# Peptides against a protein of PDB entry 5A53, part 64

Target 1, 230 residues: chain A of PDB entry 5A53
Amino acid sequence: LVENVKQALFIPGQSCNKNLHDIMVDLSALKKPDMKRFNRKNDIHPFEDMSPLEFFSEKNDCSLMVLMTSSKKRKNNMTFIRTFGYKIYDMIELMVADNFKLLSDFKKLTFTVGLKPMFTFQGAAFDTHPVYKQIKSLFLDFFRGESTDLQDVAGLQHVISMTIQGDFQDGEPLPNVLFRVYKLKSYKSDQGGKRLPRIELVEIGPRLDFKIGRIHTPSPDMVTEAHKKP

## One batch from the design tools (peptide)

Design b1_p28_2 (made by RFdiffusion4)
Fold by OpenDDE base, seed 3:
Structure b1_p28_2 (fold): chain B 230 residues (1-230), chain A 28 residues (1-28)
Amino acid sequence: as target 1 above (230 residues)
Amino acid sequence: NHHFEDNYIDMEKYEEEQKVVDEHNAKL
């Protein structure tokens, strides 16, 4: 089965700055070859009017979009959008904290383009809490698409780790999500004349701490339609 | 005829999950 790999469109908003542009370049590099980027700023306010995003989804054949905006209230904001049938399915604002690291801040490692990452999720709320369930679903969908096929372990090169930053009680502000990217390195360790395979994780970037912003959830009708396998 | 069960949305669970999202959005 040719896996229906979801295409991503990265859109600089009117308020997009140099830092957001650099973050966009680095994050979108992980989605190659299944990624497009606009070079021009677009004046889009997705929580006020979603119609420009539906238009871009259809015209670019992209079911994933990322809008880069920045304001005093929503600094370094990446709005992640999913569409179904070119209609808005869900949206989430993820604001990048100022402590971010770019790919240039790490040791340059060569990697094969088009290999799907393994994911790890740390925090029980990724399976129980509606907001963190949406984040888990979004990132799995963004980087893997519909493929649940166990990639041959021989093809595994990258690990994306997502961690909830601490515990929280009901009614408290939601902790940040820590996004980390690692390359798997296989070493032959010579321990006592037996070559044992040793696997090490090496951080390659980007390093992003996401503050959770506004959320749009799908309607019951759209959930029903999206779960209908063709 | 197992195809009919996969389209049932638990509306009570959906409303409970939506309340948590609405409470999150109201604090922002």
Scores: peptide ipSAE 0.520, ipTM 0.837, DockQ to the pose 0.199
Fold by OpenDDE base, seed 1:
Structure b1_p28_2 (fold): chain B 230 residues (1-230), chain A 28 residues (1-28)
Amino acid sequence: as target 1 above (230 residues)
Amino acid sequence: NHHFEDNYIDMEKYEEEQKVVDEHNAKL
């Protein structure tokens, strides 16, 4: 079974700054080897015209894209785009809060490239609320691709935790999504001559708090086509 | 037995979900 690992394209927008570039580098490191990055800035406004993104999807054979932009209204904005048949399926703006931490802010732990992360989702809204369902779907699709049943526990190196920051009611502003990355560290504890395997989660970064921005949802036709397993 | 997964989108559910998204987008 050739796992169709979805390829990601990271695109610096015209307004991409140093902080966004550093965030892009660190987040894209988790998607290696299945990641491309543009070195040139591109003037793309995906909520005004999607055609440049469809062109880049096709030209680069990438069904995942991340556009890095920053403005006064949308500071440190990561627009996550998915395509199906090189057509836009969905889009979501996720703005990185100023409290972000880079990989350099954590103890350098080596990780094996190409290992699929485990995900944990904290908050009932990830299963019930349309926006959070899209975020859950996006991040699972972005980093895991197709779920192989056999997560070989031997291959588990990373845990990505996504938490909704607090409770909210209908009609309230949507809480941020807290993105955290942990490495599984096995310790041999010598407690009383029995080596008990102790597993600890060590945060490795990046640490990102995502403010939810604009969303584009798929058309009914695109949902139908994307659910057609070949 | 080809389980035709009835690829019918529940349009009522789709419209309800879209309303929530539209209300979110209108606040931004």
Scores: peptide ipSAE 0.521, ipTM 0.837, DockQ to the pose 0.184
Fold by OpenDDE base, seed 4:
Structure b1_p28_2 (fold): chain B 230 residues (1-230), chain A 28 residues (1-28)
Amino acid sequence: as target 1 above (230 residues)
Amino acid sequence: NHHFEDNYIDMEKYEEEQKVVDEHNAKL
C-alpha cells in the first residue's frame, strides 16, 4: 500500500519577510520529502480570492498549502490551507509570536528524513471546541498523513507537542497554541549494572507560539465528499 | 464489518460549530 502522503506547498506571499522565510524553512524541514517551496513571492489574498490557491494545489499536486504573509494586523501570519479535489476545504491563520526559536537556536541533532512524528495534544478543547478541533485535524494531516495503524515505534524519532496556552471561557479570546518539537534520544543508562534504556525528550525546534486568526470551514457538502472513503 | 461511518452530517451540530467560528472571526 503506497501511503497517500499529503504533499505540502509553502508559498511566500508578497509581504513575506526574513523571519517568516526562516520559519518556513525550519517548519518545512519536518515535512521532507513531501514538501515543495516557492522561491518567488506571490500576491495571494486567500480570504478575498481562493482561486490562485486552487490553481497552485492542482498544478503542484499539493493538498496542503502554507501562505506566509505579514502585516500590522496579522504579523508573521502562516495561513494553512487544505484542499479536497484541488478545491479549498478549510483555511486557518496562525500568527507566529515574536518569541519564536529557529532550529539554529537548538543543539543540532541528526534526524532521518521521512519518519512520521508522534503527536501530543494538551487541552480538552482540542476534542470539543470547533477551532481547536480544526487545528488538531490540520496538524495531524500535515505531518502524519494517513494514519497507518503501524506505529512503527522502532522508527519514532520525533514528538510534536501542541498545547493550548491556559484556560478560557465561552466568549473569551482563544488562547495561543504552543508548538514544540522534540527528538527522542535513547541513552544506555549505566545505573547499577542493569543497562535500562533511558529515553529523553530533547527540544530541537522550531519553537512557535501560534495566535489564532481567521478561519474558513468547509461546507456540509465538502465535508460529506471528503469523508467518502474511496 | 464495513462500518460505514454514516457520512451523515449532523446539521444542527454543524450550525452550532459554525456559529462559534463566526463569533471568533467577528472579533478579529
Scores: peptide ipSAE 0.517, ipTM 0.837, DockQ to the pose 0.201
Fold by OpenDDE base, seed 5:
Structure b1_p28_2 (fold): chain B 230 residues (1-230), chain A 28 residues (1-28)
Amino acid sequence: as target 1 above (230 residues)
Amino acid sequence: NHHFEDNYIDMEKYEEEQKVVDEHNAKL
């Protein structure tokens, strides 16, 4: 089964600022060609009314959405939304910390558009804690390109690393998720006559530290429907 | 014989996971 590549829609909210716009541009560049962006701000409050997002999902044929908003309480907020059958499946607020870096802050490297990134997840909670499981699932879905069986190491150009920032106990505030993007560079090392191919990871950006905000989880009925294999 | 893996949602686990999410949301 060739799973169709999920399309993403980036939506500037009414409170979208320059920083969020720049972050949106850079993050959406990693989703090319499977990405649309709105140029106009939209007044959307997804935790109050989800109907506008369902409408946009259907009208744009996008099962992934990112809403960019900013307030005093939720600064640099990226709400990630998934839909199933154009209905809201889940939502999560990820607030970008002020220490972010754009693609312009890194050495410009040429990228082949449409190459599937490898993911790495650091932190046991990505497999055990419901919030971090949702984040892991979301990012895998978001950047999952074509499932070619030929995910041969030869096609691997990018690594997306997601790290939980430290340990936490039950009832404590959830640590940030550190989002990092690397390019694989092969160097022929001429050290000592054996040309061993050296692979280096070079950070390319963006660099984002995500503070976790509000979460919407799917209903049991929606989980059942989404897991129904055709 | 396609074993319909009955897509039974473990409701107990779902409720436990939902409680953690609700407690997170209540602090925000």
Scores: peptide ipSAE 0.516, ipTM 0.836, DockQ to the pose 0.181

Design b1_p28_2_s1 (made by RFdiffusion4, then SolubleMPNN; from b1_p28_2, 13 letters changed)
Fold by OpenDDE base, seed 5:
Structure b1_p28_2_s1 (fold): chain B 230 residues (1-230), chain A 28 residues (1-28)
Amino acid sequence: as target 1 above (230 residues)
Amino acid sequence: MSYLEDNPWDMSKYEEEKAIIDAHNASL
């Protein structure tokens, strides 16, 4: 089944700053061509009123949204939103730590736009803990691109790595998620006359460490409706 | 494949998982 590629809308909030704008530009570049960006700031508070986001989802035909806001408590905050039938399904705040790197901080490598990234997840909690399961689901859904039944390994150019930063116990603050993007480089190694293809991963950016903020989860009824294949 | 096919939701654990998320939200 060729599922329609989910479109993403990037929205600068009223408190969007230069750093968030630059992060938005770089992260959205990985979603091309299936991405829209607003140029104007919008006064949206999704944990108080979700109606403006549902309106934007419908009017732009985007089931993925990212709201860029910044405050003293929630600095460099990226709220990731998913919709189902243009209604809010889930939301998660991911705050970018100050140690971020932009694409300009790395060696520019040519890449083909629209190729599906491979994902790697490091940390058992991505499969067991509800917050990290939601993060895993979100990023897979966000960057999946065209669902081809055959993983065309020949088309693999990018690896997105997501790592939970350390161990944690119940009642402790949730560790950050380390977001890294690599380009796959194939070298012909002339080791001993056997041309073995050597694959190297080269970091290309952006580099983002996400602090986990507020989370909204769907109702059981909405989960049931979202599992009904269209 | 939807995000639900890649990460299936266990409806029997909804209340338990929601309690963990609610506790996380309350800690912020």
Scores: peptide ipSAE 0.454, ipTM 0.814, DockQ to the pose 0.455
Fold by OpenDDE base, seed 4:
Parts: C-alpha cells; structure tokens; sequence
Structure b1_p28_2_s1 (fold): chain B 230 residues (1-230), chain A 28 residues (1-28)
C-alpha cells in the first residue's frame, strides 16, 4: 500500500522572527521528507481570509500547513492548518512559550529520516475535550499520516510525547500542551547471561510548550465528507 | 483514515514504551 503521507507546508508570515524560524526548522525536520518550506515571508491572516492558504494548499499539494507569526498578543504563534480537497478543514493557533529548546540544545544523535514517530498523549482531555481532541488528531495526522504497518514498529526510532499541563475545570483557561521528542536507544545489557533489551528514551528536541490560541473547526458537512473517504 | 483515529501501533509495545517514558518523567 502506497501510504498517502500528507505533505506539510511551512509558511513564514510577515511577522516571522528568528526564534520562529529556528522552531520551524527543527519541527519541520521531524516531517522530512514530506515537508516543504517557503523562504519568503507571506502576509497571511488565516482567521480573516483563508483564501491564500487554500491557494497554497492546492498549488503545493499540501494538506497540512503551518503559518509562523508573532505579535505582542500571539507571540511565537504557529497556526496549524489542515485542508480537505484544498479547502480549509480546521485551524489551531499554538503559541510556543519562551522556555522552548531547539535541537541544538540537545545532544546530537544520528537518526534516520522518514521514520514515523510513536505518539503518546498524556491527559484525559485528549479523548474527551473537543480542543484537545483536535490537537491530538492534528498531531497524529501531521507526523504519522495514514496507518503504519507493523513493519514501522520494528523501525521505531522516535517518540513524540504530548502532555496537557495540569488539570482544568469548565470555564478555566486551557492548560498548555507540552510537546517533547525522544529517541529510543536500545542497549543490550549483558546482565547474567540474559541479553535483556534495555530501551532508554533520550530527549532530542525540540522542546515546545504550546499555549492554545484561536481555533477554527470544520462545518458538519466537511466533517461528514472527510470521514467518508477511507 | 478518519482524522480522529487513534494510534494503530501495537499496544504491548506502546505500553512498554509509555512505561519507560513515565518512569523517565517521574525521575526528573
């Protein structure tokens, strides 16, 4: 089965800065080879006019887009966009907190490009709360694409962990989502003649704490149409 | 595949890897 891996397009907005650029580079490295990046800034305001993003989706054959913008109100903002039939399906603003770490802040490890990560989601709200369900869906869709065969389990190299930062009640501000990336290291421990495979997780970056911003949800009709396609 | 489908990975391996992650996080 040729996995129809969704292609991602990273778009620097007009307000994209060095930090956002560096974050973009590091995050997009996890999506290689299924990733494109624009080198030029584009003046796009997706919550005001979605048409430029639909145009870019179609012209680049990318059903995933990330727009990098920064303002006083929305610092280090990554707007994640999904399209269906080159029309906007959903959007979510995820603002990277200032405590971020880049790949350069971690020990450089050799990795194979194109291996799909395993995901872990920590927080019950990922299964129950509509915003966190959308985040879960988005990140699974973004980094895994379609179903991984059992053969991909044998090639597992990376784990992406997403954690809801604490509990919250109805009407409270939504906690941040902690994004972490680990590499699996297998060690053969020669303890007592039993070669037990010891797996260790090593954080490799980037480390991102996402503050949830604005969200666009699909129409019921678009949801129905998106779910009809296998 | 629905935009909402859960991780199709082997649960046994997922649980093992999750336990390692959880143990690592608890040690920090």
Amino acid sequence: as target 1 above (230 residues)
Amino acid sequence: MSYLEDNPWDMSKYEEEKAIIDAHNASL
Scores: peptide ipSAE 0.110, ipTM 0.519, DockQ to the pose 0.033; fails the geometry check
Fold by OpenDDE base, seed 3:
Structure b1_p28_2_s1 (fold): chain B 230 residues (1-230), chain A 28 residues (1-28)
Amino acid sequence: as target 1 above (230 residues)
Amino acid sequence: MSYLEDNPWDMSKYEEEKAIIDAHNASL
């Protein structure tokens, strides 16, 4: 069963700045060909009124959305939205720290569009803590692409690494999530007359450190309905 | 484990996880 690839819509908010636009361009390049970008700014406040996002989900046939906004309290904010039946399922604010790197900051490497990335998650909280579980679920859902049976390691071009920045205790502020993108390079090393395949990871960008903002979670009823549909 | 792999009938777990998320939202 080829699961239909989820389409992503990137939306510049009214407060979208040049840095957020550049980040949007670079992050959306990883979702090609399964992405759309709006060129016009839209005045959307998803935690106040979700109806514009539901409208855009339906009109563009996109179950994934990313809203780009910036304010003094929420600088370089990427709101990730998922819909089910064109209704809001969940939302999470991820604020990009000022230390970000664009694709232009790395050595340009040719890549094949449409290859499924491998994910790596560093931090036990990705499997135990509800916020980090949602982040893990979101990014896996966002970038999974077509489930081709050819998970041939030879077809893996990209690795997306997500790391929780340090340990934390209950009641402490949640550590940032470090987002990194690598290209797999295969080398033939000649060590002692045996050609061993060596795989190296080369960072290709973007490099993003996400501060976790506001979260919206689905109702139990929406979860139940989302599970009934294959 | 996706939220989609958790038994939706475990309302106690849902309420506990929601309380953690609500506390996070209140801290911002």
Scores: peptide ipSAE 0.462, ipTM 0.822, DockQ to the pose 0.291; fails the geometry check
Fold by OpenDDE base, seed 1:
Structure b1_p28_2_s1 (fold): chain B 230 residues (1-230), chain A 28 residues (1-28)
Amino acid sequence: as target 1 above (230 residues)
Amino acid sequence: MSYLEDNPWDMSKYEEEKAIIDAHNASL
């Protein structure tokens, strides 16, 4: 079963600024061709009323959404939303730190659109802590292209690295998640007459440090329904 | 493993994970 590639909708909120727009453009480029963007701002407050997002999910046939908002308390906020049956499944606020880098800040490299990225996760909490488990699940789900059974290493072009920024204890503020995107470059190394293929990772952007904001989790009933594979 | 990979019938685990998320939300 070719899992239908989940479509993403990028929504500028009313408070969307130039920085968020640029981040949206760059992040959404990684989701091409399975991405739509709204050109107009929409006044949406998902933690107050989810119904506008459910409406957009249904009307655009998108099970992934990203709302771009900014306020004094929640600067450069990307709310990632997943829907199931066009109903809100989960939401997470990820605030982009001011140290972000755009694709334009890196050496321009050509890339093939639609290739599935490889993911790397650094930090034990991605497997144990509920918040980081949700982040891991979200990003894997968001950038899951076509499930090609053969991860043809020859088709591997991009690596998305997600790192928890430091250790933390229970009750401490959750460390940021460092989002990095690399392109795989194959070089022929002429070392000693043996042409060994050398693979290098070259950062291509965007570079985003995510501060974790508010989280909405599914009800047990929605979890059960979402796991019922047809 | 994501909670999505866990047995969806483990309500005790759901409650524990929800409490951690609720505590996170309350800290913001």
Scores: peptide ipSAE 0.453, ipTM 0.817, DockQ to the pose 0.269

Design b1_p28_2_s2 (made by RFdiffusion4, then SolubleMPNN; from b1_p28_2, 12 letters changed)
Fold by OpenDDE base, seed 2:
Order: structure tokens, then sequence, then C-alpha cells
Structure b1_p28_2_s2 (fold): chain B 230 residues (1-230), chain A 28 residues (1-28)
């Protein structure tokens, strides 16, 4: 069964500011064409009441949502939400650090919309630590795009790199996740009459450092159902 | 239904993994 591409809904919260709006625009551009954005602010507090998000999931047929909020405690907060059967599966707050860069801060490169990015994960905790495993799962699911059987190298245009910022011990605060987006640029290198294909990674943005906030987890039953292969 | 291919959970360790997340939340 070819599963339909998951649609993402970007929701500006009541506290959404210009910076978050710009971040939302740039991040959502990577999810085109499988993305919707609300133009109106919505007063949603997902860790207090999830019902509005479930309603939006169903109404918009979006199993992925991103709520944009900002406060003194949770500045530049992107709450990533996944639904299964229009019910909340998981949520994670990812707060964008102030050192972010937008697409406008990089050399404008033309790219084909809708190509599936390749992911790279740097840090063993992405495979072992529950929080980072959830982040890995989320981003892989969020940007999966069309299920192409062929990892067609010919279709590889973007690399999304996610790096855990440094080592940490048990009980320590969790390091930020560094989100970076690269375009593969093919050059014909003339080396001694042999045209060797040279591939370079060019950062295209956005550049986001995510501080990990609150997490909502699915019930065991919901995990079992959501991961059941059709 | 929006199937999730990449399961982050080891169901044999669900309670342990959830406890780590709960501890993370409690420190915020």
Amino acid sequence: as target 1 above (230 residues)
Amino acid sequence: MSYIENNPWDMSKYEEEKAIIDEHNAKL
C-alpha cells in the first residue's frame, strides 16, 4: 500500500511574532506541496487542551501540525504534533535559539519542490535516548514525502542534518538539536581531462538550533496501532 | 490512518523510556 503523503499544518499561536512567522515560512517551504498554513492566529495551549489540535487535524486532513508560540519561558517555540486517526499521538516543543538563520541569509539556490530530503543524524542518542529517538522519528515522518521505492539518487537534492550539540551524561540537561539544510550541488571537475563528478553540500537554510521543551507521549495501545503496518 | 513507520519506542521498555521522558518534562 502506497501511503498518502502526510500533510502538515502550520498554526500561528496567539503569541506568534515576526521571527516565528519567518521561521514558519522557511521551514514550511521544505514541506511543500504537502503543507498548509493558517494566516490567522489561534489561541491554542496544546499541553492544557489538545482538543483544538485534534479538530484541526481532522478538519484539514493533516496528521502533522506545528504550533508557533513565544513566551519569556518558551521563546520561539515550535510545538510539533503528530496525530494518528486524528487523535494526538505525540507532541514535542522545540524552541528555536536566537542564532537562527533564514533562507534569505543564504545564497538563493533554485530547488525542485516536493523532492524527499535525505536525513543524517549525528549523535548516538538518536538511536538510544527516548527523547532523541522521538525527535528522529518525528523529523523522518514529517519530511518523508512520497514513498519512492527507489532512493533514487537522481532525486536527491536536499540533505537535512540533525546533530546533538555535544555530549551529555545521564541526568544532565539535554543538548540542543542542530538543524541544518544542505543542497547537493554537482560540479563537473575538470581534473586532467577526466570529468569526475564532484558533489558539494551547500547550506541553504534555514539554520535552526532547537532547545528541547515539553513532550507528550502516546499510550502503549496507540503506539501499537500507529506502527501497525497496513 | 496516518501510519508511522519509524517507531521510536521499544515496547519491551515502554515504562522505562516513558520515565526518562517524564523526568525530562519535570526538569523544565
Scores: peptide ipSAE 0.689, ipTM 0.957, DockQ to the pose 0.926
Fold by OpenDDE base, seed 5:
Structure b1_p28_2_s2 (fold): chain B 230 residues (1-230), chain A 28 residues (1-28)
Amino acid sequence: as target 1 above (230 residues)
Amino acid sequence: MSYIENNPWDMSKYEEEKAIIDEHNAKL
């Protein structure tokens, strides 16, 4: 059974600014064709009341949502939300650092829309630390695309790299997550008369450094139900 | 229903893992 591709809804919050809008456009381009965007700002405060997001999940048939907000304390904040049965499963605030780069800052490369990216994760904490395990789970789920048994390596065009920015100890602030997007460029190198297939990674953007904000976690019962294979 | 394949939770350690997240939230 080919599982239906999860749809993403991008929601500009009331405090959504131009930078967040541009980031939203570029990040959502990686989720095409399985993406919707609201054209109007919505006054949503997920950590105060989650009911508007559950309503939007159900009404739009979107199990993935991204809320774009900005404040002095939470600048360039992307709240990533997942739902199960149109109920909130988890939420995480990822604040984009000011050093971000848009797709327009990189060399324009043609790519096929709808291809599943390959993920790479750099940092042991992605497998051991609860916060980074949630981030890994979120991004794998968000960009999974079509469930084809054949990872057609021949169809692989994009690599998404996620790196924990340095080491940290218990009690220290959690390092940022560095989000990078690359295109696989195949070329035949004529090295010494043997055409060896060479693959190079070319950064295509966006480039985002995520500061980790507030997290909402599912109940034990919701974890059990959400991860039960149908 | 929106099945999630990549389970980040070890249910045997749910309370411990949740406590780490709760501590993270309290420092923000």
Scores: peptide ipSAE 0.682, ipTM 0.955, DockQ to the pose 0.852
Fold by OpenDDE base, seed 3:
Structure b1_p28_2_s2 (fold): chain B 230 residues (1-230), chain A 28 residues (1-28)
Amino acid sequence: as target 1 above (230 residues)
Amino acid sequence: MSYIENNPWDMSKYEEEKAIIDEHNAKL
């Protein structure tokens, strides 16, 4: 069964500001064509009441949502939500640090819409620590795109890199996750009369450093059902 | 229903893994 590509809904919260709007526009551009954006602010507090998000998931047929909010405690907050059967599966707050870069801060490169990105994860905790395993699962699911059998190198245009910012010990605050987007650039190198194909990675943006906020986890029953192959 | 392929959970350790996330939430 070719699984239908998961649709994403980007929602400006009541506290959404210009910076968050710009980040939303740039991040959502990577999810085209499988993306919707609301133009109006919505007063949603997902850790207090999840019912509005379940309603939006069902009404828009979107199993992925991103809520854009900002407060003194949670500045530049992107809440990533996944649903299963239009019910909340998990949620994670990812706060964008002030050092972010937009697509306009990089050299404009033409790209094909709808190509599946390759992911790279740097940091052992992405495979061992529950919080970082959830982040890895989320981003792989969010940007999975169409399952083309031709994941041939010929179809690879984008690389999304996620790096844990430094080491940490038990009991310490969790390091930020560094989100970077690259385009593959093929060029012919002429070295000693031999044309060798070379590939370079060119950063295209956005550049986001995520501080990890609150997490909502699924029940054991929901995990079992959501990961059951149809 | 929207299947999720990348399961982050070891169900044999669900309570242990959840406790780590709960501890993270309590420190915020």
Scores: peptide ipSAE 0.675, ipTM 0.953, DockQ to the pose 0.882
Fold by OpenDDE base, seed 4:
Structure b1_p28_2_s2 (fold): chain B 230 residues (1-230), chain A 28 residues (1-28)
Amino acid sequence: as target 1 above (230 residues)
Amino acid sequence: MSYIENNPWDMSKYEEEKAIIDEHNAKL
């Protein structure tokens, strides 16, 4: 079964600023063609009332949503929402640090729309710690694209790298997640008359450091239903 | 239906894993 590619809806909140708008544009470009954006600001507070998000999920047929908000406590906040059957499955706030880079900050490389990225996760906590497991699950789900049986290595153009920024112990504040996007560039190097194909990773942006905010978790029943293979 | 392939949850440890997330939320 070719699973239908999950559609993402990007929603500017009432407090969405220029920086968040620019980040939204750049991040959503990685989700093309499977992306919608609202042009109008919406006053949504997902941790107070989730009903508007469920409504938008159903109305737009989007099982992925990103709400863009900013406050003094939660600056440059991207709330990532997943739905199952148009009901909220999980939510996570990821606040973009001020050191972000946009696509315009990198050398313009031709971006092929619709290519499935390869993911790399750096940090053991992505497999062991509940918060980072959720982040890993979210990003894999968000950018999965078309399930092609053949990961044709020949079609691999993009790598999304996610790194936990440093070690942490139990009870300590959770380190940021470093989001990086690379393009695979093949070079023909003439080394000694043998053309060896050299592959280089070139950062293409955006560059985002995510501070982890509030998390909403699914009920056990919803976990069981959402992860049943059809 | 929007199936989620990458299950982050160990259902045998659901309450323990949720408690860790709840503790994270309480510190914010």
Scores: peptide ipSAE 0.689, ipTM 0.955, DockQ to the pose 0.860

